# Ledger of designs, part 75: peptides against a protein of PDB entry 3WG5

Target 1, 218 residues: chain A of PDB entry 3WG5
Amino acid sequence: LAKNIVYVAQIKGQITSYTYDQFDRYITIAEQDNAEAIIIELDTPGGRADAMMNIVQRIQQSKIPVIIYVYPPGASAASAGTYIALGSHLIAMAPGTSIGACRPILGYSQNGSIIEAPPKITNYFIAYIKSLAQESGRNATIAEEFITKDLSLTPEEALKYGVIEVVARDINELLKKSNGMKTKIPVNGRYVTLNFTNVEVRYLAPSFKDKLISYITD
Target 2, 218 residues: chain A of PDB entry 3WG5 as posed
Amino acid sequence: LAKNIVYVAQIKGQITSYTYDQFDRYITIAEQDNAEAIIIELDTPGGRADAMMNIVQRIQQSKIPVIIYVYPPGASAASAGTYIALGSHLIAMAPGTSIGACRPILGYSQNGSIIEAPPAITNYFIAYIKSLAQESGRNATIAEEFITKDLSLTPEEALKYGVIEVVARDINELLKKSNGMKTKIPVNGRYVTLNFTNVEVRYLAPSFKDKLISYITD

## One batch from the design tools (peptide; made by RFdiffusion4, then SolubleMPNN)

Design b2_p13_4_s4 (from b2_p13_4, 6 letters changed)
Fold by OpenDDE base, seed 1:
Structure b2_p13_4_s4 (fold): chain B 218 residues (1-218), chain C 218 residues (1-218), chain A 13 residues (1-13)
Amino acid sequence: as target 1 above (218 residues)
Amino acid sequence: as target 1 above (218 residues)
Amino acid sequence: VVGIEPISFPTIT
């Protein structure tokens, strides 16, 4: 039986292989304790596609619901963050956050200009992001437009268009609003109805390594 | 005599040489019409240092007040955007926006990891950002911390710490709140008291070139 | 690389 425990952890900054390790560690802790869910407070400008795909896979393999919460106000789930959110069991956004801008790039040139991805890569990620949206019952048209139009949405727009499930100002409001919702993707092959009745919230702190890498990558 | 006209223009995306051209064009239009001010709705993740410095210089050379408005909700004045804001005549932020994260980098490696700037470059930008803050009577300690701690602030924090001057939800509230404020840096050698009594708001649209480049860089 | 926004301030080298 899931404990009446909800874990909350923060992942901030660029999505890298180290971000994967953070996701893996946080989810693993929550899994080991049979938490009702883990809420990841996500604030990312994006990052590496490989790390993103691994993170999405790790979320999809989670034994417990993983809620991506774009938080705090001013945060974004940009680029890789959007993919991660779309691959999660539930997406929430705080007011004043954003989601989208998913166009893949090869990198930045010496002059800081974007090196555009070739059509083959762009098309790959269009297919990929649409699959994430479709698998989660989210708006696949908008998901595609996150790439093709480099679309960014407010929480209200994202909710209206069926990209996300909840707008909440804080963890308490998130727990209240998401209580009784079904996960948008299965957990262990089943859609889980979230039970946030009488839950204990446990915050996970970044590891020393997480802090160091954040400092190096930030 | 300044006309009772306020221009509003949007600058979104990466700060590049093309962003300089946008700033120059928008400010020039507003100067030519002797506008009371121009409000630049800024949403940027950052960009190139050279372009940023040129933009700051262009703002400082403006014949009219340039208000940087971090807008809409979900927007940021990150990295280069913070420098631009700190170099402007007035900074406003909408609720749910952010400012900061100013640590200079050399770029991104092939693996998407940040290539850190050498101390000489970091120190240069510390001095530069502090100078912008000092010249504008803004918090130079926090300005430095935007680099040394990669600090990001909410509008409320930025206002509280004396980094920005106004928190406003929209242009109308911005005009109301900033009416009667003095510019934080001089216009043509004098601090200007903003007069937004009975102003006409004129929106400037991106040029075709601006749209194309935004599409290429986005 | 899926675009990192915010793009940290690349210095003009």
Scores: peptide ipSAE 0.026, ipTM 0.316, DockQ to the pose 0.205; fails the geometry check
Fold by OpenDDE base, seed 3:
Structure b2_p13_4_s4 (fold): chain B 218 residues (1-218), chain C 218 residues (1-218), chain A 13 residues (1-13)
Amino acid sequence: as target 1 above (218 residues)
Amino acid sequence: as target 1 above (218 residues)
Amino acid sequence: VVGIEPISFPTIT
């Protein structure tokens, strides 16, 4: 019986237009192969709001489940990363990772101080993050507090509070724990039950362009 | 008599953190040499708000006059570029250039449609752009309309309406026309009278890093 | 924490 394919790809660093291109490329590959799902190993301190919103939209338009996996230990889905996670079909975190800290800023001053977003911008993103949480059946109160209290959570806390769905140490544990779960948002208008009983894991590598851009931005 | 130095540098493309680095580097070089001024030949379709605000701050903290010159013909100081110009000590435009179109957006959707900024964000930037205009003694009503009407102006219109100070075809005409003008904002707390009577023009080239980043972003 | 980058002003070309 032909094994259902699960793709795994890594997205690390700041959320930018290039990050969107990576998401789009990876999801497209997985869609073309009619994969059971794609798992994105995410490690991000945040990034651009526009790129983030585009990524969320791309995930929501995916023909297959997109699983955000905050991995490895020490990684984070901070700020933009949290939005992306909340916009995805399933969120997993490895032990020793974090999620949250979503307060929007306008940037950093020359002295390294944060330029605060005006209340109007902050309130926009509060509404936006709450909508993502509500649509996915995740904790909208905590989602709000990711902004209002600049809250960051451990995987255990995030699971406990209903922000995420899985705590997993590795891909194998993730597949095991998420098997039989329904996606938190629709895939092509339908909530999908994940089937990881007989799967082949395929790793997607970054393109040369992806590597070059990452090298320049790091 | 040792000629007063005027530096000229080009900044082209999207306003990003790298653009800030370029501004900072160029201004720092000119400051170190106690230049009479630096002229930035600007051609930008816009970019990031955070980078823009940082650039404005860097210009305002400059120890020497920073002149924004929308150049060459066909270039624009669109969106973020307009803010940068309004934050500078003097604005010039070449014939066949444009300034304005400052309506903030949250990004582009996958279909290429604009994601509109919420009124709260729009209003913030209206207040901000008006403040830049007011502080520099430029037309705050037009500055507002750069957002509310998505207004774009020709050099002749911009001059007529008191948005800019000079229309010039080239660096030599710019130096000639701006000679004896006072900066529109202070330099080290003082309005400076530009003296371009006996100047040496020095062109600053982009660094290798600047070239590489530009190549990747284009 | 890289903040949610504010409003991009890309000109609609």
Scores: peptide ipSAE 0.022, ipTM 0.273, DockQ to the pose 0.779; fails the geometry check
Fold by OpenDDE base, seed 5:
Structure b2_p13_4_s4 (fold): chain B 218 residues (1-218), chain C 218 residues (1-218), chain A 13 residues (1-13)
Amino acid sequence: as target 1 above (218 residues)
Amino acid sequence: as target 1 above (218 residues)
Amino acid sequence: VVGIEPISFPTIT
């Protein structure tokens, strides 16, 4: 029986157009191989809203399930990372990670102070994050509070509140726990039941470009 | 004789993944109509290096000439905008605009101070901007100084130093002056002589998404 | 924070 493949790739640092390129490249590779799923180990403090929206759209257009895994311990899916997670087919978190803090800002002033987003922008992203949560059957109230209260959750809290689907220490535990779960959003118009029975795990290395850009953004 | 079409679109604000989407959309529309060229009226303080690199690549992959026009008076092609301009088929500037200030930064600290890019990043972008200038037959020494000296130039200086090709007050003067010029980079592997004789100018409006994202980023 | 963290090339304002 041709072994089902699960790809694992890492995305770390700020969410930018390069992060989009990383997502697109990784998902495309996994799509081309007809992988059972791709797991993206995500560690991000946030980034650009536009890049985030494009990444979400790219995930939603994926021909295969995209699992966002907040990993390793100490990692976060902060700000844009939370939106991306909420736009994905399954969210997992390792113990000792965090999710949330989604309040949009316009940037930093010359004195390092946060430039607040105008209410119209904040309201737009409230509607957007709630939409992502609702579409994925996740807690839209908490998703809104990620903005309105700048809420950050532990994996245990996020699981309890129905923001995420899995708490897992490593890829093996993630595969074990997510085996037989349905995707929280459809793949090609259908909810997919994940089948991680007898799978081969393939790790995708960052490209030279990925390493360079990560180095530039870190 | 079927009138040749020149598209004109505006891109304003920070260079982001949405700016990439704007470039991609505008260029795609003009490509689909087999336009003689597209003129992008650019006004940007800069933005993301990754988005900038993607925009440059999108311009280089264009099936039609892409003219970057720093417009209106008071506009700038700062930082990422300079890289984009140097990656385009022709650069024009209106009187009272500026180009340059290309020193990469990692961002702003909590106190608003610029977080300096490490030397490796700075050196990477020096090499990159010099490559863009060299590939387009523009002044690579000045391009480097846009980083090393944080140089900003007037249109007259930029023209004098061979950084740009045209100084024009408006679209009509731009079309007049650029008529018969060769592109500074190839289109589909060939340098194109611009033919703006008997052209129809079509203005592209920003999409609702464009307006929203511009509003979010401004 | 969906920080549009400008990888701000300094807006030389």
Scores: peptide ipSAE 0.031, ipTM 0.292, DockQ to the pose 0.235; fails the geometry check
Fold by OpenDDE base, seed 4:
Structure b2_p13_4_s4 (fold): chain B 218 residues (1-218), chain C 218 residues (1-218), chain A 13 residues (1-13)
Amino acid sequence: as target 1 above (218 residues)
Amino acid sequence: as target 1 above (218 residues)
Amino acid sequence: VVGIEPISFPTIT
């Protein structure tokens, strides 16, 4: 039987417009090949809210399931990364990773101090993150607390609280554990049951441009 | 008599955290050399509000006058660029440049459509841009209209309406016209009279990192 | 951080 393809790609660093381009490219490739899914190995400290929202939209428009995998150990889906994860079809985390810390800021002052977002902005993102959680059947209360308490969770906590779906040490374990799970959001209007039996894993490399951007942002 | 030094640097492209680093680096160099001023040749379509606010703060904290010069012809201080300009000690524009179009957005959708900022965010930036205008003795009504009407102005219009201080074709004309002007905001708590008599113009090159980022963002 | 047109975006860290 023809092996179902699962793509794996890596997105690392700050969430920017270039990160959107990475997501778009990776998802598009996987869509074109009618992959069973794409797994995005995500490691981000956060980034731009606009890029984040666009990425979420791109994921939601995907013709295939998009799995956000906070990987490797030591990685985070912090801030914007949490929103992206909550907007995805499935969230997995490796042991030793974190998710959360979503309080919006206006930036960093010269002294490295955070410029706080006004309540109006904060409230907007509270509503937004809660909507992502609710639409994906994830814990909206915790999603709110990612902002209001700047909460960060371990994979085990995130799983326990219903923020994520899988804790996995590697891609193989992820595929094993997520096999037969339904996507947390629809694909083309339908919740899809993931089929990771007899799959071929294909790794997507960053483009030259992606590599260059990553080099500069790190 | 020892020539007063005026630094000139170029900032082009989207306003990002890297743009902040550029501003910081350029201003710091000029501060260290006790320059009479630094002129930033600005060409930007806009960018991040956080980076913009940080840049404004960095300018406001400068130990020397920071002149924003929308240059060359065809350049713009659009969106975030307008805020940065309004936060500076002096604004100049070359003929054929533009300033304004400051309506905040949450981003671009996949189809290229603008995701509008909620009224709360828009109102925040209205208040912010008006404060910048008021503090600099510039036209706060027009500053507001940069948002509410997404207004863009020519140099001549901007000068006429009291948004900017100088229209100049090149650095030499800028120095000539701005000589003897007071800064529109304080330097170290005092309005400074610019002295561009017998000045040495020193150009600052982008760092290797700056070049790389610019290459990727263009 | 909030975006400002034509290119200004809110940033979440």
Scores: peptide ipSAE 0.027, ipTM 0.290, DockQ to the pose 0.244; fails the geometry check

Design b2_p13_5_s1 (from b2_p13_5, 9 letters changed)
Fold by OpenDDE base, seed 5:
Structure b2_p13_5_s1 (fold): chain B 218 residues (1-218), chain C 218 residues (1-218), chain A 13 residues (1-13)
Amino acid sequence: as target 1 above (218 residues)
Amino acid sequence: as target 1 above (218 residues)
Amino acid sequence: MSYVELEVLSAQK
């Protein structure tokens, strides 16, 4: 019997239009092969809100489940990464990772000081992040506090507070723990039960472009 | 006789995937109406390299001439903005604007210090910016020096050195000066002679999303 | 149109 395929790909660094291109490429490959799911190993300090919103939309349009996995230990789904995670079909975190710190900023001044976003923008992102949490049945109060308190959570806290679905040390544990879970958002209008029995794991390598741009943001 | 249409739109702020969305929207509108050209009033301190590359590709795929106009006085086409300009069918600058300063960086440290790009990345962007200049028949040496020397030019210098095609105080002067010029890159595989005789200027307003995101970065 | 950065300033160690 043909094994179900699970793709694994890595996205590391700043969230940008290139990060969008990576998501789009990775998801498209997995869609073309009718994969059971794609796992995106995410490690990001954040990035651009517009890129983030486009990535969320791309995930929501995916023909297959997209699992965000904050990995490896020491990684973060910070700021934009949190929004992306909250927009995904399932969130996992490795021990020693973090999620949160979602306050929008306008950028950095010449002296490296954060340029604060005006209240109108902050409020927009509060509404947006809450909508992502609500749509996925995740903790919308904590999602708001990721902005209002600049809160950052451990995997254990994030699981406890209903922000994420899985704490896993590696891909094998993730597959084991998420097997039989329902997606937190629909795939093509339907909530999917993940089937990670008899799966083949396929790793997607970064393209040359992917490597080059990660070098630009690292 | 039906007047030829020239669209004018503004893009201000950081180069992002949202900036890509703006370019895409504006160019698409102008394409749908078979405009003679679209003028993008550009004011940017730079932004994301990936978004920049996507914008350049979108411009190169345009069915109509895309004119980058660094405007108003005090504006810049800094860093990513320079790449975009060099990727366009025609570059104009208003007096008191600037172009250049194209050194890639990885971002800003917590103390606001620039994180320098590794040599491999710097060299990639040197090759890339030189290709844009060469493809458009613009000064590839200066394009390289925008990175290697972090050079920034005045409109007069940029014109003198063959980086740009027009210095213009306003849209009317731009139309007048660029009338009869050939595009510096092809439109659908052909170099186009601009015809700004008997034209109607149509301003494209920012979308609500455009305004919201501009509020986020202002 | 301006971009919002959703970035945690990674403390460069």
Scores: peptide ipSAE 0.044, ipTM 0.335, DockQ to the pose 0.113; fails the geometry check
Fold by OpenDDE base, seed 3:
Structure b2_p13_5_s1 (fold): chain B 218 residues (1-218), chain C 218 residues (1-218), chain A 13 residues (1-13)
Amino acid sequence: as target 1 above (218 residues)
Amino acid sequence: as target 1 above (218 residues)
Amino acid sequence: MSYVELEVLSAQK
């Protein structure tokens, strides 16, 4: 019986239009191989709202399940990363990671102070994040509080509050725990049951361009 | 704006044909009022497999979401109770409760020894419980291990492993945490987003018959 | 079908 393939790729750093290209590339490769799923090891402090929304849309249009895995320990799915996670088919977190802190801002002033977003924008993103949570069957109240209280959660808290689906130390544990789970949002209009019984794990490397941009933005 | 109603009812003790009647009655009342959901406070050591399967079917045929809430502290959704929970639209547990221990038996001998189920029956229920888990997007691997290892989990473990959706101390916390969640299985063929923003909680009392049988089986 | 029970071992005490 042919092994199902699971891809694993890393996305790290600020969410930008380039990060969208990374998501698109990784998911496309996995789609072409008809993989059972792709796992994205995510570590981000946040980034641009427009790029984030495009990434969410790309995930939602995926032909295969996209699992967001906040990894390694010390990593975060902060701000934009939380939205992306909430828009995904499954969320996993490693111990010692975090998720949340989703309050929108307009940027930073020259003195390092935050330029606050107007209430109109804040309210827009409250509605948006709640929608993502509701669509995925995750805790919309907490999703709202990620903005209104700038809440950040541990994996254990996030799991406890019904924000995420899995806590796992590594890819092997993640596959084991998520095997037989259904996707939290549809894949091509259908909720898919994950089948990780006889899987081959393949790691995707960042492109040369991916590496260069990570070096410029660090 | 008219308040949505949430019903709360208690089911305690062994799972029998009478327990089916209780489920049917409670759900029917809530359906007639077009309630947003019914919460069943469940405490059971297990019971009959046939009754359990009928209860699962009745829940699956519900016109409204059925939330299984393992309550109060010290309660369990053991054996048959786990199957029922896994067949429900949402599972919640209070702190200090348990879920699992699902190995089927044929009964007890006169000397108090367990009569083991033949492998055929055990395998049937493994397939059944895995199906329930898969259909509900919950951890099918753990569901299997509830039988094969006679595994019992705390709320924190069950949540951590993706067996349940909520840990809550009381009904108010449960409503708060589950607000905006989607049902884990369909209601009338659709996954429903729970709306507990403006809700009235109504408690259903056990019927006189319900009380009498609980007294006889205690 | 044969009588099948799903009970926890400790609960019949």
Scores: peptide ipSAE 0.024, ipTM 0.215, DockQ to the pose 0.070; fails the geometry check
Fold by OpenDDE base, seed 1:
Parts: sequence; C-alpha cells; structure tokens
Structure b2_p13_5_s1 (fold): chain B 218 residues (1-218), chain C 218 residues (1-218), chain A 13 residues (1-13)
Amino acid sequence: as target 1 above (218 residues)
Amino acid sequence: as target 1 above (218 residues)
Amino acid sequence: MSYVELEVLSAQK
C-alpha cells in the first residue's frame, strides 16, 4: 500500500553525473518507502546532456510519481532542467521562476565564447525534447522552440501554453493543486491519479557528498 | 548636460568575454548619449571569472551610473552575476529573483563532477568580493558568505542584509524607488544622486552578434 | 558522445 507520504528533496545547481546520483538516491528513498510521490525542488541553470538523459531515464523508471517543482522563486529549470521537467510525471513552477532555454552547445572556448553544436546535435535534441513533450502530453511546439528560439517562459506562460501543470507558491499549495491530477507519463505502465489527501511531507536532506558538490557547484 | 534619458538593456545567459562586449557596447551607447543612467537587466547563472572581472572594471570605469537590475522574475545574478552586481553603482532585484552562490570552481570534469578551486583561488575571490562590497558600502560579511557558504538570497533578504538597494517589480518602479538615491560607488570620482524625474526610457536591443551568442549560450 | 552542454552556465564560477 502506498503510504500517505510525499517526499520533498532539493536539487540545485548544474546537472552532472553527480546530479544523477542525487536523483537516483532521492527517488530510491521514496520508492523504498512506497511514497505517493516525490517532489524534487529543482533549481538549475542546466548542465551535461548525458547526465540529463540519464536523469530523465531514471525518472521514467521510477516506481512512484516524480514531480519536478521549479522552486523557490528565482529558481529556474534552464536547459537540461527543462528536459528533466518534461521527462517527469508532473511539472510545477513557483511564481517568479523560469523554464526553457534548451539549445545544445558543445561548451565554451577558452575566451568564453560558446562553441555551437553542429546541426546534427541540435536536431537530435529537437527530436528528443519533442518526444518528451509528446509522450507527456505537453506542448511539443513550445518544447521545440525552447531550442530553436532559445525560448524561456514564466510559470504563467508555461501553464498557459500547456508546458507545465501547476503554478504553486509553496509545497502546500502544490499538493493542494495537484491533488487528483493524473501523472503526465505512466508510473509502472499506468497513469496515476495523485492523492495528496492527508499526506505526511518528508524532507530529504542532501548527503554530505551532495552538500560538498553543491558547495563546489554553487 | 546629462539628458533625461535612462537606457535599459538586457544581458542574459553565461558571463563570457562576449558578455563583456555586450556590457561595453551598452554602456558606451549610454555614455555617448550622456544618459542619467543605464539599467542592465541581468539574468545570469554565472560564467567566467576573467570576463566577470573585466565587466566589473568596465562598470567601474563608466562615465554614467550603471544599475544592475536582476530581472525579470525568475532571473538570477548567480556567481559571476553577483560580483558584477556588487561592482555596480546600484543593485535592484525584482521579486522572485536571486543573488549569490559565488564559490569559484575550476570547471567540470569529463564525468560532470565539479573541479574545485584550490584554496588559493577561493581566498582570492573572497578577498575580491569583499573588496567590491566594502567599496560599495554593501554587506561584506554576506559577500564573503556568498562564497564560503555558497549563500543565495532572495531580494527581500538581500535588501534586508544591505547587499542590494532596491526591490522593484518593473522599470517604472525601479526608477521611482531609486530616484534621489546616491550611487554606491563613484561615477568619475564622485557619488552621483540619481535623477529619474521626467526621464525618457530607451531600450537597447541586442546586436545580431548578441542574439547569435545568446542563441548559442542559451 | 561529444560533450554537449545543455547549460546556460559555463562552469567558470
């Protein structure tokens, strides 16, 4: 039986292989306790594409709903963060957050100039982000424009355009608004109706390693 | 005679040598027109330390006040952006933005792990950020903690702690609130009292190059 | 895979 537990964890900073480890740890804890869901408070400017794809896969393999919550105000799900959000079971944003800016790059030159990705790579990620949007029933046109126009959206715009599902100021409002919503992708092959009635909220703290990395990345 | 003109420009994305070129271009335009000030709407997750230091120097050499406005809601002045803000004549933040997270890193390993800066580099930037804060009469203790604790602040916290000068929802509110304020650092050797009475607001658009780079960086 | 960054941040803090 699913416990009336919702986990909340924070993932902040750059998306890396370490971020994958954080996602994996947090989701695993929530899975082990058979939680109703885990909410990941995400604040990221982006990161590595390989790590992002692995994170998306880990979310998609979750035995419980994974809610990406762009939080707190001022936070972003930029670039890789947008892909992660679009790969999740539900997206929420706090007012004063952003999502988008998803154009792939190869990195930065020694002089700080961006090294553009070749069209082949850009097109790959266009296809990829569109697939995430389509599979989740989210706006694939806007998802494409996150790359082709490097578009960034407010929560209100993202909600309006069908990129996200919830605008919420805090965890309590998120739980209230998302209660009774269906996951946008399957959990273990089924769309789940979220039940946040009489839930216990449990916060997951970063590990020492997580803190060390955050301290370094931040 | 200073014209009753305030320029507004946007700088978004990573801080690079190209970002320096944007700052230089925008400030130069505003200088040429003898503007009362330029407001730079800043949204950055950080970037290169060398570029950041050059940008700070360019701001400090400006013939007119440079106001860093962390804008829009959801935007951040993260890492290098914080240094830039602290190096400026006035800092404003929109509600729902953030500032801080200033720990230097050497970059990222192939596996996406952060490469920590050696203590020598970290200590250098501690001294540097403290100097920026002290010279501008801003909270040097918090500035140090932006590195040592990787602290990020809300606009309300940043205002409360004396890191920034204004919280404003938009340009009009910013102009209204900052009218009559003194610059936090000298302009051409003198502290300037901002006069935003009967100002014309002129928006500076990104150049084609700026758009291309933003498109690549975003 | 070529190092693809989906990042608004260049890592240089």
Scores: peptide ipSAE 0.051, ipTM 0.334, DockQ to the pose 0.171; fails the geometry check
Fold by OpenDDE base, seed 4:
Structure b2_p13_5_s1 (fold): chain B 218 residues (1-218), chain C 218 residues (1-218), chain A 13 residues (1-13)
Amino acid sequence: as target 1 above (218 residues)
Amino acid sequence: as target 1 above (218 residues)
Amino acid sequence: MSYVELEVLSAQK
């Protein structure tokens, strides 16, 4: 039986327009090869709201399932990363990772203190993150609390509260656990049942440009 | 008669947290020396909303007048730069510069298309920019149109419409024209009449850090 | 390009 391909790519660092380019490139490659899915190993402290929203849209437009995997241990899908995850077809987390802390901020003052977003902006992102959660059948109340309480969750908590779908130590365990799961959002208008029983894993390397940008943004 | 000091510093490029650091450093130096004013030669396409708002606040907290001078010819106080200007004690522009284009955007898509800000965010910034204009006795209607119409103005138009106070070719002309003007916002709770009749101009150089950051963000 | 960018960053950093 012909092995289905699952792509795995890494996105690390701040979410920027360049991160969108990475997502787009990775997803496009996987789409071109009619992959069963792409797994994005995500490790981000957050980033730009625009890039985040664009990434979410790009994921939603994907012709294949996009699995956000918060990996490796110690990684986070913080802030923008949480939105991206909530916008994806499946969320997985490795043990020792975190998700949440989605309070929109305007940035940091010179003393390193956070400049809070105005209430109107905060409320916008509350509505937005709740919509992502609702659309994906995930916990919209917790999604709201990611902002209102700046809540961060462990993988176990996130799973328990219905924020994520899988806790997995590695790609192999992820594939095993997610096999037979339905995507939390549609792919091409249909909920897809993931089939990872006979897959070939292909790792995508960052482009030279991706490496350069990561170096600049780190 | 002891010459009053006027500092001149340059801020060029995107408005970021590092730009805030530059503003803070420059203003602090000028404050420490009890300068008559600091003139910030501004050339920016825009940048981060947070940094922008922080910069505005830092300007408003200045112990000395902060004059935003859109300079040199060809420069702009676009987007975030307009907000900063409107938050300042005096706005000047050189011929051949521009101000405006304040539509908040989430960023750019891969194809370079602008991702529009949601209406709620846009409305927030409309309210914000209008407040800056009103507080400074500048044209709040035009300030709104900087967003709603993405309006950009020439120095002559901006002066005509009461957005800015001075059109000047250089620092010397700026000092001459702004001499005797009242600040458009208070300094330490009082409107200050600028006295540039006998001033020494001191140029502040960017720090090594400032130069490095400019290189990274350009 | 002229823009006002909004960031969504984690408060934990």
Scores: peptide ipSAE 0.033, ipTM 0.535, DockQ to the pose 0.581

